# Peptides against a protein of PDB entry 4ASU, part 135

Target 1, 270 residues: chain A of PDB entry 4ASU
Amino acid sequence: ATLKDITRRLKSIKNIQKITKSMKMVAAAKYARAERELKPARVYGVGSLALYEKADIKTPEDKKKHLIIGVSSDRGLCGAIHSSVAKQMKSEAANLAAAGKEVKIIGVGDKIRSILHRTHSDQFLVTFKEVGRRPPTFGDASVIALELLNSGYEFDEGSIIFNRFRSVISYKTEEKPIFSLDTISSAESMSIYDDIDADVLRNYQEYSLANIIYYSLKESTTSEQSARMTAMDNASKNASEMIDKLTLTFNRTRQAVITKELIEIISGAA
Target 2, 83 residues: chain B of PDB entry 4ASU
Amino acid sequence: FTFASPTQVFFNSANVRQVDVPTQTGAFGILAAHVPTLQVLRPGLVVVHAEDGTTSKYFVSSGSVTVNADSSVQLLAEEAVTL

## One batch from the design tools (peptide; made by RFdiffusion4, then SolubleMPNN)

Design b2_p16_8_s1 (from b2_p16_8, 9 letters changed)
Fold by OpenDDE base, seed 1:
Structure b2_p16_8_s1 (fold): chain B 270 residues (1-270), chain C 83 residues (1-83), chain A 16 residues (1-16)
Amino acid sequence: as target 1 above (270 residues)
Amino acid sequence: as target 2 above (83 residues)
Amino acid sequence: SEVEEALKRAVERQRA
């Protein structure tokens, strides 16, 4: 490689490093906000899931329609955030299919569709795009919940798959159950609850779904921003190492050129 | 007793004496060992009576309230403000 | 978008 080639590469990598550092700072700011907003969202979401956990709602084996909701975003450069969700979705879909169940998929964020389109396109009901530019709101979750309920797909049970935030350096892909109104109303464990009006139960279920989706979005967003911050930090470090290596190569090449020029002068071959 | 909105937590696994909630079927008070129930909130006043005798008032928009068999209560409002 | 693609390529190349 010529000195010119090395210099060009150095300039390119330095520019990349500048961009990755900037992106790290942006991700850090978004992470700080996301973490703050996750605190109440987690209490809210876990509270919504409490019924299903405490009532131990079970779906009868004869019920075959299963909905998988994968939660991520549209934006890349966040490590394994999207692939982790997609991997678990694939595994769950395969297990359900092997059990003779019908599986449909909803993707929250374009990256889910991007990963699963070739293998699972026929199973997709809908994909929600424009996720991840702005912090998710309860309104956003309500829109997703409403669209799901209006999709015409009468699922018996489902699962929502998302990355739960653990710490700035750790997330875990998790699954939470979702149940249809019919499944909840027919569950034996619900018999202990006082006579519940059907309209009340329907409305309750709509809120429950929106609540769970909102919770999953907040967990996902926090995990994503944290992962992006880490990814950009790693990219910046890798760029630094590459700059150091190229600088050494540049210095060696420069010395070789100087030596060659000196030899040419001494030999009179100029 | 847990009382939260998507953006704010008012009570998190707290022990309270009584919670008065506005539901679509009517307002009712949740006391200790209340029977399990599910209700949907209507816009109105929530009154929390703490064990120490302190009473707190909140306005809520919509949401849900769950009373479980273990006497745990989840009050989840879409919007809530302290009065 | 071009910067993101360049970054993706740079990050992917360094993981190999």
Scores: peptide ipSAE 0.021, ipTM 0.872, DockQ to the pose 0.016
Fold by OpenDDE base, seed 2:
Parts: sequence; structure tokens; C-alpha cells
Structure b2_p16_8_s1 (fold): chain B 270 residues (1-270), chain C 83 residues (1-83), chain A 16 residues (1-16)
Amino acid sequence: as target 1 above (270 residues)
Amino acid sequence: as target 2 above (83 residues)
Amino acid sequence: SEVEEALKRAVERQRA
């Protein structure tokens, strides 16, 4: 490589490093906010799931319609955040299909559709776009919940798949159950909840769905920002190492060129 | 007893004597060992009676309340403020 | 993706 080529490459990598460092700082700021907002959201979301855990709601085997909701975002450069969710969605879809279930998919965030469109296009009901630009609100979750409930797809049970935040360096893809109103109302284990009006149960279920979606969005956002911060840090380190290597190469090449020129002058071969 | 909104936690697995909640069917008092039930909240006053005799008041918007067989209670409001 | 791809391309070009 010529000195000119090395210089051009150095400039390019230095620019990339500046970009990755800036992106890291932005991700760090968003992460800090997301983590603060996740604390109450987790209590809220886990509280909403408590009924399903305690009631041990079972879906009859003859019920075949299953909904998978994958939660991620529209934004890239966050490591394996999207692929982890998509992988678990694929696995769940395959398992359900093998069990003779009909599977439909909802994607929260455009990246889910991008990954699964080729293999699962016929199973998609809807994809929600414009996810991840701003921190998710309960209003956002409510809109998604309403759209699902109004979609006309009468699922029996479902799974919401998202990345649960563990720490700044760790997340885990999790699955939580979603039940239809009919499944909840018909569950034998719900018999202990006496005198529940049908309208009350419907409204309760709407809140529950919004609650779990909100929770999943908050977990996903925190995980994503953390992962992006890590990815950008790694990219910045890699760029730094490359800059060092190229700088050494530049210096060596420069010395070689000077030596060659001196030899040519001394030898009269010029 | 857990009482939270999407943005704030007021109680997390706390032991309380009684919780009064505003529901669509009227005032609902949750005592120790209350029968399992599900209700939807109406905008109104929540009163938490602690074991030490102290009372805390909150205004809540819409939401849900769950009383489980194990006496665990989840009060989940869309919005809630301390009064 | 573009930055990571650009970085990857830059790294790959350096190995070549």
C-alpha cells in the first residue's frame, strides 16, 4: 500500500472512531434514562403478570390459534438484540407448528419484520414501526394493545418475546404468556375469582395486555441501549487498534520510501 | 401488597392492614385474607392502612386491582399521585 | 449498520 493509501485509510478509520464514540455517548445517556424508568416499570409489569402465574391459566389443547409478539425496535447497531428476539420467535413458531397450532406474528419494531419477512411473511399480522426513537410510554403500549385487540385475529393464547435487562453487560431473551379473554374466562383456575363481571374482565384484560406490552418495551429499550453502548465501545476500541496498526505501517512504509530514495541517490539510479 | 403506576412504585410486596380502592362497583375494602377478586379502578381515592396505624392517601386514575388466593394484592394504576 | 459495516469493511480491507 502506498503512503497515500494508508493515509486515506487512517483518515477514514479516525472518522469512524469519532462516530462510534459519539454514538456510545448518546447510547449511554439513553441507557441511563431507560434504566431509571425500568425500575418502576418492572414492578408494574411483574405485578400484572402475577395473576397469570398464580392462576396457572391453561389453554385447552383443542385451541389452535397462537399469537407471537416480538418486541424490539427500528434501530440497528445494537449487537444481537434483534437477532436474539427473532431466533426465539422462530423457535417458538416452529415448536407451535409442530404441535399443530396456527401461528400468527406481530412485530414491534421494523427490525423484526426485516429479519423474518423472508421466512414468515405469511404469518405476520402487523408490524409496528417508529419504535425506539423515543422512550416508550404507556400510551404507546396502549395503542399496540388496542390494535391487537381490534385486529380481528381471535387468538387463544400468545407469547410476548423480548429482551429482559439484567445488567449493563447482560440481557436475556424472555417469553411471557398472553391469554385471550375467552381463555381466561373459561379457565377452571379462575373459578376462585368469584363474581367477576364479564365487562370487568374484558377491561381488566385490556389493561393486562397494555401492562405487559409496556413492561416488555421498557425491558427491551434498556437492553437495547445497553447493548448499543457496548457495541459502540467495542467498535471504538477496534478502531483504535486499527489506527495504531496503520500508524505503525505508515511509519515503516515512510522509512522504507526514504531509504529507497537515499539508495537511489547514492547509486545514481535516479 | 404492591401498588404501582408505570412510572412510580408506592408499595412493593408490603404488608398492609387494609387498602380501600375506588372501583366501578363502588368502594372496595381489601382486608387481610380477602377473597380472590379482580376489579377495574375508577378515578378516585386509594387509602392504604398500614399495620402501624398510619394511613396514606393517593389519587388514582384508571387501572386494575387483583386479590389473589395467597392474599397478595396488585394495585396497578395508569396514573397515581400521593395526596 | 452503516457504521458497523463501514468498520467491518475497513477491517477487512486492512487484512487484505
Scores: peptide ipSAE 0.032, ipTM 0.881, DockQ to the pose 0.012; fails the geometry check
Fold by OpenDDE base, seed 4:
Structure b2_p16_8_s1 (fold): chain B 270 residues (1-270), chain C 83 residues (1-83), chain A 16 residues (1-16)
Amino acid sequence: as target 1 above (270 residues)
Amino acid sequence: as target 2 above (83 residues)
Amino acid sequence: SEVEEALKRAVERQRA
């Protein structure tokens, strides 16, 4: 490689390193906010899921329609955040299909569709785009919930798959159940609850769905920003190592060029 | 008793004496061993009566309240403020 | 990651 080639590569990698460092800082800021906002969101979301855990709602086997909601974002460069969700979605879809269930998929964030569109295009109902630029709000979750409910797909049960935040260095892809109004209304375990007006139950379920989506978005966002920080840090370190190697190569090549020029001068070959 | 909004937690698995909630079907008090129920919140006042006799008031928007068989209660408001 | 892949490609181009 010529000195020019090495210099060009060095410049390119240095630019990449600047970008990755900048992205790391941005991710750090977003992470800090996300973590703060996750604390109440987790209590809120877990509270919403408490009914399902305590009521042990079982979907009859004859009910075949299953909805999978994958929660991630539109933005890449965050390690395995999207692929982990997609992997679990694929696994769940395969398991459900093997059990004779009809599976439909909703993607929250464009990355889900980008990963699954080739293999699962026919199962996709809708993909929500423009996720991840701003911290998710309850309003956002409500919009998603409403769109889902208005999609016309009458699912019996579903799974929301998202990355749960553990720590700055760890997340876990998890699944939480979602149930249709009909499934909840018909669940034997719900018999202990006093006669609930159908309208009340419908509204309750709408809130429940929005709550769970909101929770999943907050967990996902926190996990994503943390993972992005790590990814950008790793990229920056890798770039640094490459810069060091190329710099050494540059110095060696420069010395060789100088030596060659000196020899040419001394030999009169120039 | 858990009382939270998406952005704030007021009570997390706390023991309380009574919680008065505004629901679409009417306001009711949740006491110990209240029968399991699901309700939807209407905008209004939530009053939490602590075991020590302290009373706290909150304004809530929409949301849900769940009373489970194990006497756990989840009050989840879209928006809530301390009064 | 796209950045990591870009970096990997850059390294591979250097080894070549």
Scores: peptide ipSAE 0.026, ipTM 0.882, DockQ to the pose 0.012
Fold by OpenDDE base, seed 3:
Structure b2_p16_8_s1 (fold): chain B 270 residues (1-270), chain C 83 residues (1-83), chain A 16 residues (1-16)
Amino acid sequence: as target 1 above (270 residues)
Amino acid sequence: as target 2 above (83 residues)
Amino acid sequence: SEVEEALKRAVERQRA
């Protein structure tokens, strides 16, 4: 490579490093907010899931329609955040298909569709875009829940897959169950709740779905921002190392050029 | 007893004497060993009676309340404020 | 943004 080529590459990498450092700082600010907002959201979301855990709602084996909701965002540069969710979705879809279930997929965030489009395009019902630019609100979750309920797909059981936040250095892809109104209404374990009006149960389920989606979004957002900080930090460090290497190469190449020129002068070939 | 909104936690697995909730079917009091039920909230007043005799009041907009067989209660409001 | 896409490509190239 010519000195000019090396210089151009150095400039490019330095610019990238500047961008990654800036993105790290932005991600850090977003992470701090997300973590704070996750605390109540977790209590709220886990509270909503308590019924399903305590009632031990079971879907009959003859029911075949399964919905998978993958939760991520539109934004890249966050390590394995999207791929982890997609991997879990693929695994779940394959397992369900092997069990003779019909599987449909909803993607929250464009990245899910981007990863799964080629292999699972026929299974996608809808993809929600414009996720991740702003912190998710309960209103956002409600919109998603409503769209799902109005999609016309009558699932029996579903799963929502998202990254649960553990710490600034760790997240875990997890699955939580979602149930259709019909499945809940027909569950034997719900018999102890028999005095429930059908309209009440419907409304309850709508809130439950929105609550779970909201919770998943908050977990996902916190995990994503944390992962982005780490990814940008790593990218910045890698860029630094590359700059150092290229700088050494530049210096060596420069010396070689000088030496060659000197030899040409001495030899009279200049 | 758990009482939370998406943005705030008021009670987290607390022991309380009684919780009065506004539901679409009417206001009712949740006592110890209340029968399992599911209800949706209407805008109104929530009153929490603590075991120590203290009473706290809250306004809620909408949401759900669950009373489980194990006497656990989840009150989940879309919006809630301390009064 | 085009910058984000370019950055993504650059970061991916550095991993590889």
Scores: peptide ipSAE 0.032, ipTM 0.863, DockQ to the pose 0.016

Design b2_p16_8_s2 (from b2_p16_8, 9 letters changed)
Fold by OpenDDE base, seed 1:
Structure b2_p16_8_s2 (fold): chain B 270 residues (1-270), chain C 83 residues (1-83), chain A 16 residues (1-16)
Amino acid sequence: as target 1 above (270 residues)
Amino acid sequence: as target 2 above (83 residues)
Amino acid sequence: SEVEETLKALVEKQRA
């Protein structure tokens, strides 16, 4: 490589390092906001899931329709955030298929579709795009819930897969159950809840679904911003190492050029 | 007793004496050891009676309320404000 | 595009 080539590459990497540092700061700001907003969202979401945990709702084995909702975003450069969700979705889909279940998939965020398009394109019902630019709102979750309920796919049970935030350096991909109205209404464990009007139960389920989706979005967003911050930090460090290596190469090459020129002068080689 | 909106927590696993909620089927008072039930909220007033006798009032838009067999209560409102 | 590719490579590169 010529001195000019090395210099050009050095300049390019230095510019990229500036970009990664800037992106880290942006991610840090978004993370701080996401973490603050996650606190009430977690209480809200966990509260919504409490019924399903306490009632121990079981789906009969003869029920075959299963819905998988994967939650991530449209934006990359956040480590294994998207691949972790996709991996668990694939595993769950395979297990369900092996058990003779019909599986359909909903992707929240374009990255899920991008990863699963080749292998699972036929199972996709819908993909929600434009996720990740703005913090998710309850309105956003409600729209997703309504579209799911109006999709025409009458699932018996489902799962929502998302990254739960643990700390600035840790997240865990988790699965939470989704149940259809029919499954909830027919569950033996629900018998203790007497005199529930069908309309009330339907409305309750709609809220429950929206609540769970909202919760998953908030967990996912916080995890993503944290992971992006880490990814940008790593990128900045990797850029620094590359700059150091290229600088050494530049110095060696420069010395070689000077030595060659001196030899040419001494040898009289025009 | 847990009372929260998507953006704010009012009570988190608190012990309360009574909670009055506006439901679509009518006014509903939740006492200690109330039977399990599921209800949907209508716009209206929520009144929380603390064990110390303190009463707090809230306005809620929509949402759900769950009373479980273990006497835990989840009041989840789409929007809620302190009055 | 080149900047994006380089950025992706830097992000994916594991620290030795």
Scores: peptide ipSAE 0.248, ipTM 0.910, DockQ to the pose 0.014
Fold by OpenDDE base, seed 4:
Formats: structure tokens, C-alpha cells, sequence
Structure b2_p16_8_s2 (fold): chain B 270 residues (1-270), chain C 83 residues (1-83), chain A 16 residues (1-16)
């Protein structure tokens, strides 16, 4: 490589390193906010899931329509955040298909679609885009929930798959159940609950869905921002190492050029 | 007893004497060993009676309340504020 | 873009 080539590469990588450092700081700020907002959201979300856990809702085997909601975002450069969700979605879809279930997929965030479009395009109902630029709100979750409920797909049960935040250096892809109104209404385990008005139960389920989606979004966001922060830090370090290597190469090449020029001067070859 | 909004936690697995909630079908009090039920909230007042006799009041917008067989209660409001 | 590709490569390259 010529000195010009090396110099160009050095400049490029140095500029990219500035970008990665900047992105790290942005991710760190977003992470701090997300983590703070996750605390109440987790209590809220776990509270919403309590019924399903305590009632041990079961879907009859003859009910075959299953909805998978993958929760991620539109934003890349965050390590395995998207791929982990997609991987679990694939696994779940395959397992359900093997069990004779019909599987439909909703992607929250465009990255889900990007990863799964080739293999699972026919199973996608909708992908929600414009996710991840701003922190998710309950309003956002409500919109998603409403659109899902109005999608026309009458699922029996579902799985919401998202990254649960564990720590700044750790997340875990998890699955939580979603149940249709019919499933929850017909569940034997629900018999212990007082006679509930159908409209009340419908509204309850709407809130439940929104609550769970909101919770998943908050977990996902926190996980994503922490992962991005780490990814950008790693990228910055990798860039630094590359800069060092290129600098050494530059110096060696420069010396070689100088030597060559000296020889040419001495020899009269130029 | 858990009482939370998406952005704030008021009670987390707390023991309380009674919780009065505004539901679409009417306000009712949740006491110890209340029968399992599901309700949706209407805008109104939530009153939490602690075991020590203290009373806290909250305004809630919408949401849900769950009373489980194990006496656990989840009051989940879309919005809630302390009064 | 080349910049974007390089950025992605840097991110994907895990530091040993």
C-alpha cells in the first residue's frame, strides 16, 4: 500500500472512531434513562403477567393459531440484541410448526423483519417500524396492541419474545405468554374468578396486552442501549488497535520511501 | 398488593388492610381474602388502607385490577397520581 | 457507504 492509501485509511478509521465514541456516549445516556424507567415498568409488567402465572392458563391442543411477537427495534449496531430475539423466534416458530400449530409473526422493530424476511416472510402479519429512536411509551404499546387486536388474526395464544435486562453487561432473551380473549375466557383455571362481564374481560385483556407489550419494550430498550454502549466501546477499541497497526505500517512505509529516495539520489537513477 | 403505573410504583407486594378501587361497574373494597376477580378501572379515587391505619389516596385514569386466589392483588393504572 | 461498512465491521469484530 502507498503512503497515500495508508493515510486515507487512517483518516477514515479515525473518523469512524470518533463516531463510535460519540455513539457510545449517546447509548450510555439512553441506557441510563432506560434503566431508570425500567424499574417501574418491570413492576407494572410483572404485575400484568401475574394473572397468567397464577391462573396457569392453558391452551387446548386443538387450538392451533399461535402468534409470535418479536420485540426489538429499528436500530442496529447493538451486538446480538436483534439476532438473539430472531433466533428464539425461529426456534419457537419451528417448535410450534412441528407441533402442528399455525404460526404468525409480528415484528416490533424493523430489524426483526430484516433478519427473518427471507425464511419467514409468509408468516409475518405486520412489522412495526419507527421503533427505537425515542424511548417507548405506554401510548406506543397501546397502539401496537390495538393494531394487533384489529389485525384480523384470531390467535389462540401467543408468545412475546424480547430481551430482558439483567445488567449493563447482560441480557437474556425471554418469552412471555399472550392469550386471546377466548382462551382466557374458556380456561378452566379461570373458574375461580367471579363471573366477569364479557366487556370487562375484553377491556381487561386489552390492557393486559398493552401492559405486556410496554413491559417488553422497556426491557428491550434497556438491553439494547446497554448492548450498544458495549458494542460502540468495543468498536472504538478495535478502531484504536487498527489505527496503531496502520500507523506502524505507515511509519515503515515512510522509511522505505525515504530510503528509496536516498538510494535514487545516490545512484542517480532519478 | 401491588399498585403501579407504567412510570411509577406506589406499592410493591405490600400488605394492606383494604383497597378501595373505582371500577366501571362500581367502586368496591378489596379486603383480606377477597374472592378472586378481574375488573377494569374507571377514572376515580383509589384509597389504600394500610395495616397501621394510615390511609393513602390516589387518582387513577384507567387500567385493571386483579384479585387472585392467593390474595395477591395487582392494581395497574395507566396513569396514577398521589393526592 | 464505505464508512458504514467499516463501522459495521468494527462493531462485529469482537475484541479479543
Amino acid sequence: as target 1 above (270 residues)
Amino acid sequence: as target 2 above (83 residues)
Amino acid sequence: SEVEETLKALVEKQRA
Scores: peptide ipSAE 0.250, ipTM 0.920, DockQ to the pose 0.015
Fold by OpenDDE base, seed 2:
Structure b2_p16_8_s2 (fold): chain B 270 residues (1-270), chain C 83 residues (1-83), chain A 16 residues (1-16)
Amino acid sequence: as target 1 above (270 residues)
Amino acid sequence: as target 2 above (83 residues)
Amino acid sequence: SEVEETLKALVEKQRA
């Protein structure tokens, strides 16, 4: 490579490093906010899931319709955040299909659709876009829940798949159950709950779904911002190493050029 | 007893004597060993009676309350404020 | 763009 080529590449990488450093700072700020907001959201969401854990809701074997909700976002450059969710969605879909279940998919965030479009396009009911630019609100979760309930797909049970935040350096893709109103109302384990009005139960389920979606969004957001922060940090370090290598190459090449020129002058071959 | 909104936690697995909640079917008190039930909240006053005899009051909007067989209670309000 | 591609490559490249 010529000195000009190396110089151009150096300039390019240095500029990119500035971008990655800036993006890291932005991600760090968003992460800090997300983590703060996750604390109450986790208590709230886990509280909502308590019923399903304690009641041990079972879906009859003859019920075949299963819904998978994958939760991520629209935005890239965050490591394996999207692919991790998609991978688990694929695995779950395959397992359910092997068990003779009908599987439909909802994607929260455009990246899910992007990854699964080729292989699972026929299974998608809807994809929610415009996810990840701003922190998710309960209102956002309610909109998603409402659209799901009004989708016309009468699922029996479902799974919501999202990245649970563990630490600044770790997340885990997890699955939580979703049950239809009919499944809940018909569950034997629910018989111990005192004379629940049908309208009450319907409303309760609407809140439950919104609660779980909200929780998943908050976990996903925190995980994503943390992962992006880490990714940008790694990118910045990688850029730094590349700059060092290119600088050495530049210096060596410069010396070689000078030496060649001196030889040409001395030899009269100029 | 857990009482939370999406943005704030008021009680997390706490032991309380009694919780009065406003539901669409009427206000009711949740005491120890209350029968399992599910209810939907209406806008109104929540009163938490602590074991030490102190009481705290909250205004809640919509939401849900769950009383489980193990006596655990989840009060989940869309919005809640301390009074 | 070339910048975007390079950025993606840097992000995806794990530090050795």
Scores: peptide ipSAE 0.218, ipTM 0.917, DockQ to the pose 0.015
Fold by OpenDDE base, seed 3:
Structure b2_p16_8_s2 (fold): chain B 270 residues (1-270), chain C 83 residues (1-83), chain A 16 residues (1-16)
Amino acid sequence: as target 1 above (270 residues)
Amino acid sequence: as target 2 above (83 residues)
Amino acid sequence: SEVEETLKALVEKQRA
């Protein structure tokens, strides 16, 4: 590589390093907010899931329609956030298919679709875009829930897959169950819940779905911002190392050029 | 007893004496060992009676309330404010 | 852009 080539590359990497540092700061700010907002959201979301855990809702084996909701965002450069969710989705889809179930997929965030498009395009019902620019609200979750319920796909059971926030340096991809109204209504374990009006149950389920989606979005957002912060930090460090290496190469190359020129001068070779 | 909105937690696994909730089917009081039930909230007043005799009032919007067999209660309001 | 590609590469490059 010529000195010019090395210089160009150095300049490019230095500029990128500035970008990564800036992005790190932005991610850090978003993370701080997300983490704060996650605290009540987690209580709220976990509270919504309590029924399903306590009632031990089981889907009959003859019910074959399964919905997988993957939760991520539209924005990249956040490490393995998207790939982790996609990987879990693929695994779940494969397992369900092997069990003879029909699987449909909903992607929250464009990145899920981007990853799974080639292999699972036919299984996608809908992808929600414009996720990740602003913190998710309950209203956003409600919209997603409503769209899902109105999609026309009559699933029996579903799963929502998202990254649960553990710490600034750790997240875990998790799955939570989603049940259709019919599944809940027909569950034997629900018999202990007295005098549940059908309309009430329907409304309840709508809220439940929205609640779970909201919770998943908040977990995902917090995880994503944390991961992005880490990714940008790593990128900045990697850039620094690359700059150092290129600088050394530049210096060596420069010396070689000088030496060559000196030899040419001394030898009289034009 | 858990009482929360998406943005605020009022009670988290707390022991309370009684919770009065406004539901679409009518207001009812949740006492100890209340039968399991699911209800949807209507806009109205929630009154929490603590074991120490303290009474707290809240205004809630829509949402859900779950009374489980184990006596756990989840009151989840879309919006809630302390009165 | 070349910048974006390089950025992606840097992010994906695991710290040795």
Scores: peptide ipSAE 0.253, ipTM 0.919, DockQ to the pose 0.015

